# Ledger of designs, part 26: peptides against a protein of PDB entry 4GXB

Target 1, 277 residues: chain A of PDB entry 4GXB
Amino acid sequence: VPTEEVSLEVLLSNGQKVLVNVLTSDQTEDVLEAVAAKLDLPDDLIGYFSLFLVREKEDGAFSFVRKLQEFELPYVSVTSLRSQEYKIVLRKSYWDSAYDDDVMENRVGLNLLYAQTVSDIERGWILVTKEQHRQLKSLQEKVSKKEFLRLAQTLRHYGYLRFDACVADFPEKDCPVVVSAGNSELSLQLRLPGQQLREGSFRVTRMRCWRVTSSVPLPSGSTSSPGRGRGEVRLELAFEYLMSKDRLQWVTITSPQAIMMSICLQSMVDELMVKKS

## One batch from the design tools (peptide; made by RFdiffusion4, then SolubleMPNN)

Design b1_p11_1_s4 (from b1_p11_1, 5 letters changed)
Fold by OpenDDE base, seed 5:
Order: sequence, then structure tokens, then C-alpha cells
Structure b1_p11_1_s4 (fold): chain B 277 residues (1-277), chain A 11 residues (1-11)
Amino acid sequence: as target 1 above (277 residues)
Amino acid sequence: LELPPGSEVPA
């Protein structure tokens, strides 16, 4: 693509639009810096955020596709998909809530975290009780952003990325699940027929390895899941998990977001490594 | 027991 100046829209988690003038040849970091500048986010806080490619659903929710890599050209990455559903989103890209302390010290950082957290709660990514919800709403009404975040940090799945409903082979084959990534784990929420909602936790530290596979189902007469047309690409995330002492078991998640899940896993592992160094 | 996590996903 010839280098030219373009207007690029980047969304915040709450759907707020940030328009930046960039070059088509600007890489991810360049665009990120432009967004930061537009928001007046200081340079030392840029590293706490990343640009993500998402698909905007009909209800305005975001289905995360992947993190934009450093070598990518965000303008090209999003426009090449030829669909207005795809957006670039700015979101925090760390997992440990301790890093919130650094971000919250800045007004813009605070606002970004606040907006993201509000959105995550509204979307059900962060799980809240009725009482907690009341407290959060009260703080929101008071526009007490710091207090809001401090309370939010204590909530279940704070900082998690929630994926669209998908299928796993755990605890049984073809089990509908909702996967969330955060706190160095994959959380699988599921409700089997006649059972209560249950959650399985898979800690990354107990994952021997993981991989993403892409396959096209053969037109074999077997029951194509009613919602996927014949020939659609099937993405799977498989990880080998230490279930117990000396017992490894593969768990496979079938999801269009398998790539994003793997990115989250790697990101969580990377963060853990940084904390240990 | 913690395992060294590894990714088989291409970078």
C-alpha cells in the first residue's frame, strides 16, 4: 500500500472513538503512540496498553480476534478485512492488577481503566453480586473512579478477557463453555443439563504446552453443528494440562477465538516471566 | 507441581 496519511478510528473498550491521523505505513507502535498522544496518555504508560483487532457484534460487544503485532500495519490489518464489523480497540494488556497502580496515578490512565472496567462489568466479563453491583453503581454516580477501581479489583474475573460462547471437550465432549482468560488461568464456565453453573480453572503454570490448529472439516456425513456451514474453518486451542501428579491430559477448546486465547496464554506466561526476573 | 509452560503456536 502506498504511504499516505489516513484517518484511523481506534475504539476504547466502551466504544468511545478516537480518531488519529496516521500513515498507512505506520506500524502498531506508531499508531499506539498516536492514540496515546490524542488521549494525552504519557509515554511511560503506553506500554500498559495494546491495540487489538476485534469484531463488533450486533449488540456493540467486542469479540476479540487477536492482538496486533508489532510489525503489523493497523490500518492495513483492519481495512483488508473489508468489513465494517472489524475494529481496532485500545485495551490494557497486562494481567496483574498491581500494574493498575502505575496507570491509575495518571488522570488519563485512570480514565481508561475506569472506562474499560465499567464496560467489562456491563458486559458481564467481571462477575458481581447484587450488593457489589449496587456499590459500584453508587461509586459510578459519584464519579469516584479510584474507589470504583479499587472495589472492582476485588471482584471475580477482574481483568479477565471473556470470550464468546464456544465448545470444549472438558469435562465431557462437545460441552458448551464460556472461556475467560486472566490471572494466569483459563476459566471455563459451563452448565451441564440439570446442573448448576460450574467453573473450571486451568492455570497456565500447569500447562505443559498449547497449540492452535486450523482445519477444514471434511464433508463427512457427520453432524455438522447446525450453525457452521460445511467447509468453515475450525479453530481449536489445545493444551496439555497437569491434572494431577504425573497425569497429563489434553484439553481442547473449539472456538473462532482460539488464536486470541493462545495470545492471552502467551501474554500471561510472559508477564509471569517478567515478574520472576 | 508447576510445569514450564510452552507455546507451540507460531510467533
Scores: peptide ipSAE 0.012, ipTM 0.567, DockQ to the pose 0.553
Fold by OpenDDE base, seed 4:
Structure b1_p11_1_s4 (fold): chain B 277 residues (1-277), chain A 11 residues (1-11)
Amino acid sequence: as target 1 above (277 residues)
Amino acid sequence: LELPPGSEVPA
């Protein structure tokens, strides 16, 4: 692609549009720096955020596809998909809420975290009770963004990334689940017929290994999941988990977001290693 | 289903 100056749209978690002028040849970090400059985010806070490729759903929610790599050209990466539903989103790229303290010291950082948190609550990524929701609304209207975030940090699945509904082979084969990644775990939420919502937690520290596989389903296979067109590539994330002492079991998640899930796993592991060093 | 606490796999 010839090097040209272009206008690139980057979205915040709340759908706010940030327009930046970049070169088609600008790499991910260059674009990120441009976005930071546009927002007046200081350089020392840029590392707390990343650019993600997402698919915007009909309701305006984002389905995360993957994190943009350092060597990528964001303009090319998003435009090559030839679909307007694909967007670039700025989001925080750490898991430990302790890092919020660094980001919150700056007005722009605070605003970014606040906007993301509000959006995550509205989308149900952060789990809140009715009473907690009322409190959050009151704080949103009357209280500082810092106080709002401090309360939010105590909520279930704060800082988690929620994936679209998918299928797992745990606890039963072909079980519909909602997967969320955060706090060094994969949370699997499921509701079996006649049962209450249940959550399974898979800690990354108990995962021996994981892998992503891609397969093309055979046309004759009756697995008519109603929403997948014939011939779509099936992605799976499989991880080997220590269920008990000396008992390893494979768990497989079938999801178009399997790649993103694996990125989250690696990112969580990397962060843990940094903390232990 | 809370998975029982077990030995951590060393990273």
Scores: peptide ipSAE 0.012, ipTM 0.602, DockQ to the pose 0.080
Fold by OpenDDE base, seed 1:
Structure b1_p11_1_s4 (fold): chain B 277 residues (1-277), chain A 11 residues (1-11)
Amino acid sequence: as target 1 above (277 residues)
Amino acid sequence: LELPPGSEVPA
């Protein structure tokens, strides 16, 4: 791609648009720095955020596709898809809420975390009780951003990334699940027939390994679910999990977001390694 | 199939 100056739109979690002028040849970090400059985010806080490729749904929700890598050219990565539904989103890229303390010391950092958290609550990514929701709403009305975040940090699935509804082979085959990644785990929410909503936790520390598989289903005549067009790529995330002492079992999640799930797993592992060091 | 120990959290 010829090097040209272009206007690139980057969205915040709440859908706020940030327009930056960049070169088509600018790498992910260059674009991130441009966004930071536009927002007046200090340089020492840039590392707490990343750019993500997402697909915007009809309801305005974001389906995370993948994190943009350092060597990528964000302009090319998004425009090559030739679909307006794909967007670049700025989001915090750490898991441990302790890092919020560093980010919250700056006004812009505080605002970014606040906006993201409000959005995550509104989208149901963070799970709240009725009473908690009332408290959060009161704090939001008062614009008490620090207090809002402190309360939010105590909530279930704070800091998690929620994926679109998908299918797993656990606890039984073809089980509909909602997967969320955070706190060094994959959380699988599921409702079996006649049962209440349940959550299963798969800690990354108990995963021996994981893999992403891409396959094209053979046109088998009968079981083409009507919505899967002939020839759609099926992505699966499989991980080998220590279920009990000396018992490993494979769990497979079938999802278009399998790649993003694997990125989350690696990111969580990497962060744990940094903390142990 | 039973969830791993400690993995079941009430909704």
Scores: peptide ipSAE 0.010, ipTM 0.601, DockQ to the pose 0.043
Fold by OpenDDE base, seed 3:
Structure b1_p11_1_s4 (fold): chain B 277 residues (1-277), chain A 11 residues (1-11)
Amino acid sequence: as target 1 above (277 residues)
Amino acid sequence: LELPPGSEVPA
């Protein structure tokens, strides 16, 4: 692609548009810096955020596809897909809520976390009770962003990334599940027929390994996944998990977001390694 | 017990 100046749209979690003038040859970090400059985010806080490729759903929700890598050209990455549903989103890229303290010290950082958290609650990524929701709404009405975040930090799945409904082979084959990544785990929420909602927690520290596989289903195969047309690429995330002492078991998640799940796993592991150093 | 995490996915 020839080097040209272009206007690139980057979205915040709440759908707010940030327009930046960049070169088509600008790499991910260059674009991120441009976004930060546009928002007046200090340079020392840029590292707490990343650019993500997402697919905007009909309801306006974002289905995360992947994190943009350092070598990528965001303009090319998004435009090459030739679909308006694909967007670039700015989101925080750490897991430990302790890092919120650093980000919240700055007005712009605070606003970004606030907007993301509000959006995550509205989308049901963060789980709230009726009473908690009332409290959050009250704080939102008062525009008490710091207090809002402090309350939100105590909520279930705060800081998690929620994936689209998919299928796992746990606890049963072809089990519909909702996967969320956060707090050094994959959370699998499921409801078996006649049962209450259950959650399985898979801690990354108990994963021996994981892998993503891509396969093309045979035309004659019963596509068990609702809405996948014949010939669609099937992505799976499989991880080997220490279920009990000396008992390893493979768990496989079938999802178009398997790549994003693996990115989350690696990111969580990396963060844990930083904390141990 | 904490296991060393391993990824077969290219970073």
Scores: peptide ipSAE 0.012, ipTM 0.564, DockQ to the pose 0.510

Design b1_p11_2_s1 (from b1_p11_2, 6 letters changed)
Fold by OpenDDE base, seed 1:
Structure b1_p11_2_s1 (fold): chain B 277 residues (1-277), chain A 11 residues (1-11)
Amino acid sequence: as target 1 above (277 residues)
Amino acid sequence: MEVFENPVFEA
């Protein structure tokens, strides 16, 4: 691709558009720095955020595809898909809420976390009770961003990334689940017929290993997941989990977002490694 | 097929 100056759109979690002038040859960090400069985010806070490739749904929700890599060219990555539904999104890229303290000390950082958190609540990524929702709305009306975040930090699935509904082989084959990643775990929420909502928590520290696989179902294969046509590429995330003492079991999630799930696992592992050092 | 071994695995 020839090196040219282009206008690139980067979205915040709430859908706010940030337009930056960059080169087509600019790498992910260069684009991130341009976005930070446009927002007046200080340099020392840039590392708390990352750029993600997402697919915008009809309802305006974002389906996360993957994190943009360091040596990747964001302009090329998004435009090569030849679909306007694909966007670049700025989001915080750490898991431990303790890092919020560093970001919240800056006005711009505070605003970014606030916007993201409001969006995550509105989209149902963060789980709230009726009373908690009332309290959050009151704080939002008062524009008490710090207090809002402090309350939000106590909520279930704060800081989690929620994926689109998919299928797992746990607790039974072809079980419909909603996966969320956060707090060094994968949370699998399921509602079986006639049953209440159940959650399976898979802690990263109990995963021996994981893998992502891509396969094309054979025409004779009867197990087309609902909504996938015969012959479509099937992505799976499988992890080997320590269920009990000396009992390892493979759990497999079938999802178009399997790559993103794997990226989340690696990111959580990396953060845990930093804490251990 | 790449398998990622987890360095923070606690047995």
Scores: peptide ipSAE 0.591, ipTM 0.956, DockQ to the pose 0.869
Fold by OpenDDE base, seed 2:
Structure b1_p11_2_s1 (fold): chain B 277 residues (1-277), chain A 11 residues (1-11)
Amino acid sequence: as target 1 above (277 residues)
Amino acid sequence: MEVFENPVFEA
């Protein structure tokens, strides 16, 4: 692609548009720096955020596709898909809420975390009780961003990334689940017929390994997954989990977001490694 | 097929 100056749209978690002038040859970090400059985010806080490729749903929700890698050219990555549904989103890229303290010290960082958290609550990524919701709304009305975040940090699935409804082979084959990644775990929420909502927690520290596989359904295979057209690539995330002492078993999640799930796992692992060092 | 080994795995 010839090097040209272009206008690139980057969205915040709440859908706010940030327009940046970049070169088509600018790599992910260059674009991230341009976004940071546009937002007046200081350089020392840039590392707390990343650019993500997402698919915007009809309801305006974001389905995370993947994190943009360092070598990528964000302009090319998004435009090559030739669909307006694909967007680039800025989001925080750490899991431990302790890092919020560093980000919140800056006005722009605080605003970014606040906007993200509000959006995550509104989208149901963060789970709230009625009373908590009332408290959050009160703080939001007062624009008490720090207090809002402090309360939000105590909420279930704070900092989690929620995926689209998918299928897992746990606890039963072809079980509909909602997967969320955060707090060094994959949370699998499921509701079996006639049963209460159940959550399976898979801690990263109990995953020996994981893999992403892609398969093309054979035309003859009645894989009537209602939402996937015949011939769509089926992605699976499988991880080997320590279920009990000396008992490893594979858990497989079938999801178009399997790559993103794997990226989340790697990211959580990387963060845990930093904490152990 | 790429398998990612987890360095923070606790056996």
Scores: peptide ipSAE 0.591, ipTM 0.956, DockQ to the pose 0.854
Fold by OpenDDE base, seed 3:
Structure b1_p11_2_s1 (fold): chain B 277 residues (1-277), chain A 11 residues (1-11)
Amino acid sequence: as target 1 above (277 residues)
Amino acid sequence: MEVFENPVFEA
């Protein structure tokens, strides 16, 4: 591909558009640096953020497809999909809320975290009670970004990435679930018929291993995931989990976001390794 | 099929 100067749109979590002039040959880090420069984010904070490929839903929410890899060319990666629903999004790429302290010291970093957090709450990624929502709205009206974030950090699923509704084989086969990744875990929320909402927590430290598989369902197979067309590639994330002492069990999640889930697992593992060093 | 072994697994 010939190297050309292009205008690339990168979105913040709230849908704010950041236009950057880059080369088609610029790699992910080059684009990230360009975005940071455009936002006036200092160089020492760039590493706290990443570029993600997402699919924009009808409601404006983002379905995360994957993190852009270092060797990728973001312009090519997004345009090659030949669909305007695909976007590049800037988001924080760490899990431990302790790193928020570093980012919040800078005005731009604070604004980015604030915008992301507001969006995550609005989209229901962060779970809030009515009273908490009232408090958050009050802080938002006062434009008290630091206080808003401090309160948000205490909320359930703060810093989590929420995935689209999918299916798991836990606790029962073909169980509809909502998966979220964060705080070194996968959270599986499910509601069985006649039962209250339940959450299963799968800590990364109790996962011996995981894998992503792809398969093409046979036309005759009754196990078509709800909402998938016949013949679509089925992606699965499976992890081997230590349920109890000396008892390992495979848990399988069927989701088009299985790759993204795996990326999240690896990212959480990497962060934990850094903390142990 | 790629299996990722978890280095932070606690047995």
Scores: peptide ipSAE 0.593, ipTM 0.957, DockQ to the pose 0.855
Fold by OpenDDE base, seed 4:
Structure b1_p11_2_s1 (fold): chain B 277 residues (1-277), chain A 11 residues (1-11)
Amino acid sequence: as target 1 above (277 residues)
Amino acid sequence: MEVFENPVFEA
C-alpha cells in the first residue's frame, strides 16, 4: 500500500469515535500515540491501553477479533477485510485492577476507564444485581466517576472480556457456553432452559498449556449448527487443565474467537510473569 | 499446530 495520509476512525468501548490523521504506513504504536494525543492522554499512560480489531454486531456490540500487534499497520489491517463491520477499538489492556489507580489519577485516563466500565455494564460483561445497578446509576447521574469505578471494581467480572456465545466440551460435549476472560481465568457460563446459571472457573495457573487449532468441517448431513455455513473454518481453543492433583484434562472451546481467547491467555500469563519478577 | 506452554503453571 502506498504511503498516504488518511483519516482513521478509532472507537472507544462506548462507541465514541476518535478520528486521527495518520499515514497508511503507521504502525500500531504510531496510531495509538495519535489517538492518545487526540484524547490528551499522557504518554506515560499509553502503555495501559491497546488497539483491538473488532467486528461490530447489528446491535452495536463488539466481537473482539484480536489485539493489533506492534508490527501491524492498523489502517491496512482494518481496510483489508473489506467490511464496514470491522472497527478498531481502544481498550485498557491490563487485567489487575490495581493498575486502575495509576490511570485514574489522570482526568483523561479516568474518563476512559469510566466510559469502558459503563459500556461493559450496559453490555452485561460486568454482572450486577438490581441493587448494585441502582447504586451505579445514582453515581452515574451524579457524575461521580471515581466512586463509580471503586464500586465497579468490586463487581463480578469487572475487567473481563466477554466473548460471543460458543460451544465447549465441558462439562459435557457440545455445551453452549459464554466465555469470559479476566482475573487470570477463563469463566465458562452455562444456562440451560429452566436452570440456574452454572459457572466453571479455569484459573490460568492451573493450565499446563493451550493451543489453537483450525479445521474444515466435513459436510456431515446431520448436525446443522445454526450460523456456520458449509465450509467455514472451525477454530478451537484447547487447554490442558489441572482438575485435581496429578489429573490433567483437556478442555476444548469451539469459537471463532479462539485466537482472541489465546491472546487473552498469553496476556494474563505475561502480566503474572511481571508480578513474579 | 502451535502449543503454548504456560510458564506460570503451578503443578
Scores: peptide ipSAE 0.591, ipTM 0.957, DockQ to the pose 0.876; fails the geometry check

Design b1_p11_2_s2 (from b1_p11_2, 7 letters changed)
Fold by OpenDDE base, seed 3:
Structure b1_p11_2_s2 (fold): chain B 277 residues (1-277), chain A 11 residues (1-11)
Amino acid sequence: as target 1 above (277 residues)
Amino acid sequence: MQVFENPVFEA
């Protein structure tokens, strides 16, 4: 591909557009640096953020497809999909809320975390009670970003990435679930008929291993995932989990976001390794 | 099929 100067749109979590002039040959880090420069984010905070490929839903929500890798060319990666629903999004890329303290020291970092957190609450990624929602709205009206974040940090699923509704084989086969990744775990929320909402927590430290597989369903197979067209590639994330002492069990999640889930697992593992060092 | 072994697995 010939090297050309292009205008690339990068979105914040709230849908705010950041236009950057880059080369088609610029790699992910080059684009990230350009975005940081445009936002006036200091260089020492760039590492707390990443670029993600997402699919914009009809409601404006983002379905995360994958993290852009270092060797990728973001312009090519997004344009090659030939669909305008695909976007590049800037989001924080760490899990431990302790790192928020570093980011919040800077005005731009604070604004980015604030915008992301507001969006995550609005989209239901962060779970709030009615009273908590009232408190958050009050802080938002006062534009008290630091206090807003401090309250948000205490909320259920703060810092989690929420995936689209999918299917798991836990606790039962073909169970509809909503998966979220964060705090070194995968959270599986499910509601069985006639039952209350249940959450299964799968801590990364209890996962011996995981894998992503792809398969093409046979036309005759009754196990078409709800909402998938016949012949679509089925992606699965499977992990081997220590359920109890000396008892390992495979858990399988069927989701088009299986790759993104795997990326999240690896990212959480990497962060935990850094903390142990 | 690629299997990722978890280095932070606690047995």
Scores: peptide ipSAE 0.601, ipTM 0.959, DockQ to the pose 0.851
Fold by OpenDDE base, seed 1:
Structure b1_p11_2_s2 (fold): chain B 277 residues (1-277), chain A 11 residues (1-11)
Amino acid sequence: as target 1 above (277 residues)
Amino acid sequence: MQVFENPVFEA
């Protein structure tokens, strides 16, 4: 691709558009720095955020595809898909809420976390009770961003990334689940017919290993998951989990977001490694 | 097929 100056759109979690002038040859960090400069985010806070490739749904929700890599060219990555539904999104890229303290000390950082948190609540990524929702709305009306975040930090699935509904082989084959990643775990929420909502928690520290696989179902394979055409590429995330003492079991999640799930696992592992050092 | 071994695995 020839090196040219282009206008690139980067979205915040709330859908706010940030337009930056960059080169087509600019790498992910260069684009991130341009976005930070446009927002007046200080340099020392840039590392708390990352750029993600997402697919915008009809309802305006974001389906996360993957994190943009360091040597990747964001302009090329998004435009090569030849679809306007694909966007670049700025989001915080750490899991431990303790790092919020560093970001919240800056006005711009505070605003970014606030906007993201409001969006995550509105989209149902963060789980709230009726009373908690009332309290959050009151704080939002008062525009008390710090207090809002402090309350939000106590909520279930704060800081989690929620994926689109998919299928797992746990607790039974072809079980419909909603996966969320955060707090060094994968949370699998399921609602079986006639049953209450159940959650399976899979802690990263109990995963021996994981893998992502891509396969094309054979035409003879009758198990077309509802909504996938015959011959469509099937992505799976499988992890080997310590269920009990000396009992390892493979759990497999079938999802178009399997790559993103794997990226989340690696990111959580990396953060845990930093804490151990 | 790449398998990622987890360095923070606690047995």
Scores: peptide ipSAE 0.600, ipTM 0.959, DockQ to the pose 0.866
Fold by OpenDDE base, seed 4:
Structure b1_p11_2_s2 (fold): chain B 277 residues (1-277), chain A 11 residues (1-11)
Amino acid sequence: as target 1 above (277 residues)
Amino acid sequence: MQVFENPVFEA
């Protein structure tokens, strides 16, 4: 692609548009710096955020595809897909809520975390009770952003990334699940008709290894899972989990977001490694 | 097939 000046749209988690003038040859960090400058985010806070490639759903929700890598050209990465559904999103890229303290000290950082948190609650990524929701709404009406975040930090799945509904082989084969990544775990939520929500927590420290695989399903006549066209690539995330002492078991998640799940696992591992150093 | 070994695995 020839080097040209272009206007690139980057979305915040709440769908707010940030337009930046960049070169088509600008790498991920260059674009991130441009976004930070546009938002007046200090340079020392840039490292707490990343750019993500997402697919915008019809309802405006984001399906995370992957984190943009350092060597990538965000303009090329998004435009090469030739679909307006694909967007670039700015989001915080750390897991430990302790890092919120650093970000919240700055007005712009506070606003970004606030907007993300509001969006995550509205999308059901953060789980709230009726009473908690009332309290959050009251704080939102008062525009008490710090207090809002302090309350939100105590909520279930705060800081988690929620994936689209998919299938796992746990607890049984072909179980419909909603996977979320955060707090050094994968949470698998299952809700069957007429049943209570069941959750399986898979801590990263109990995963020996993981892998992403791709396969082309054979045209088997019988099990039309609704929504996968004949010949679509099937992605799977499999991890070997320590279920009990000396008992390892493979858990497999079938999802188009298997790559993103793997990225989350690696990111959580990296953060844990930093804490151990 | 790429397998990622977890350095923070606690056996």
Scores: peptide ipSAE 0.603, ipTM 0.959, DockQ to the pose 0.869; fails the geometry check
Fold by OpenDDE base, seed 2:
Formats: structure tokens, C-alpha cells, sequence
Structure b1_p11_2_s2 (fold): chain B 277 residues (1-277), chain A 11 residues (1-11)
């Protein structure tokens, strides 16, 4: 691609548009720096955020596709998909809420975390009780961003990334689940017919390994998964989990977001490694 | 097929 100056749209978690002038040859970090400059985010806080490729759903929700890698050219990555549904989103890229303290010290960082958290609550990524919701709304009305975040940090699935409904082979084959990644775990929420909502927690520290596989379903007529067109690539995330002492078993999640899930796992592992060092 | 080994795995 010839090097040209272009206008690139980057979205915040709440859908706010940030327009930046970049070169088509600018790598992910260059674009991230341009976004940071546009937002007046200081350089020392840039590392707390990343650019993500997402698919915007009809309802305006974001389905995270993947994190943009360092070598990527964000302009090319998004435009090559030739669909307006694909967007670049700025989001925080750490898991431990302790890092919020560093980000919140800056006005722009605080605003970014606040906007993200509000959005995550509104989208149901963060789970709230009625009373908590009332408290959050009160704080939001007062624009008490720090207090809002402090309360939000105590909420279930704070800092989690929620994926689209998918299928897992746990606890039973072909179980519909909602997967969320955060707090060094994958949370699998499922509701079996006639049963209460159940959550399976898979701690990263109990995952020996994981893999992403892609398969093209053979045109054999029987795989009528209702939502996947015939011939769509099936992605799976499988991880080997320590279920009990000396008992490893594979858990497989079938999801178009399997790559993103794997990226989340790697990111959580990386963060845990930093904490152990 | 790429398998990612987990360095923070606790056996």
C-alpha cells in the first residue's frame, strides 16, 4: 500500500469517535500514539491501552475480534475487511484493577476508564444488583468518576471482556454459554433448561495449555448450527484444565471469538508473569 | 496446530 496520509476513526468503548490523521504505513503503536495525542493522554499511560479490532453489531454492541498486534497497520487491517461493521476500539489492556490507580491519576485516563466502565455496565458485561445499579446511577448523575470507579471495581466481572453467546463442551456437550475473560480466569455462564444460571470458573493458573483450531465444516448437510452460514470457518478454543488433583481434561469452546479468547488468555498469563517476577 | 504452554500453570 502506498504511504499516504489518511483519516482514521478510532472508537472509545462508549462509541465516541476519535479521528486521527495517520499514515497508511503507521503501525499499531504509531496509531495508538496518535490517538493518545488527540485525547491528550500522557505518554506514560499509553501502555495501559490497546487498539482492538471489533465488529459493531446492529445494536451498537462490540464483538471483539482481536487485539491489533504491534506489526500491524491499523488502517490496512480495518479497511481490508471491506465492511463498515469493523471498527478499531481503544480499550484498557490490563486486567488487575490495581493498575486503575495509575491511570486514574490522570484526568484523561480517568475519563477513559469511566467511559469504558459505564459502557461495560450498560452492556451487561459487569454484573450489578438493583441496589448497586442505583448507587452507580447516583454517582453517574453527580459525575463522581473516581467514586463510580471505586464502586465498580467491587462489582462482579469488573474488568472482564464479555464474548458473544457461544457453545462449550462443558459441563455437557453443546452447552450454550456466555464466556467472559478477566481476573485471570474464563467465566462460563450457562443456563440449562429448567435450571438456574450456573457459572463455571476456569482459572488461568489451572490451565496447562490452550490452543485455537480452525475447521471448515464439510458441506455435509447436518451441521445446521442456525447462525453460521454453510461453509463458515469454525473456530474453537481448547484448554487443558486441571479439574482435580492429577486430573487434566480438555475443555473446548466453539466461538468465532476463539482467537480473541486466546489473546485474552495470553494477556492474562503475561500479566501474571509480571506479578511473579 | 499451535499449542500455547502456560508458564503460570500450577500443578
Amino acid sequence: as target 1 above (277 residues)
Amino acid sequence: MQVFENPVFEA
Scores: peptide ipSAE 0.600, ipTM 0.959, DockQ to the pose 0.852

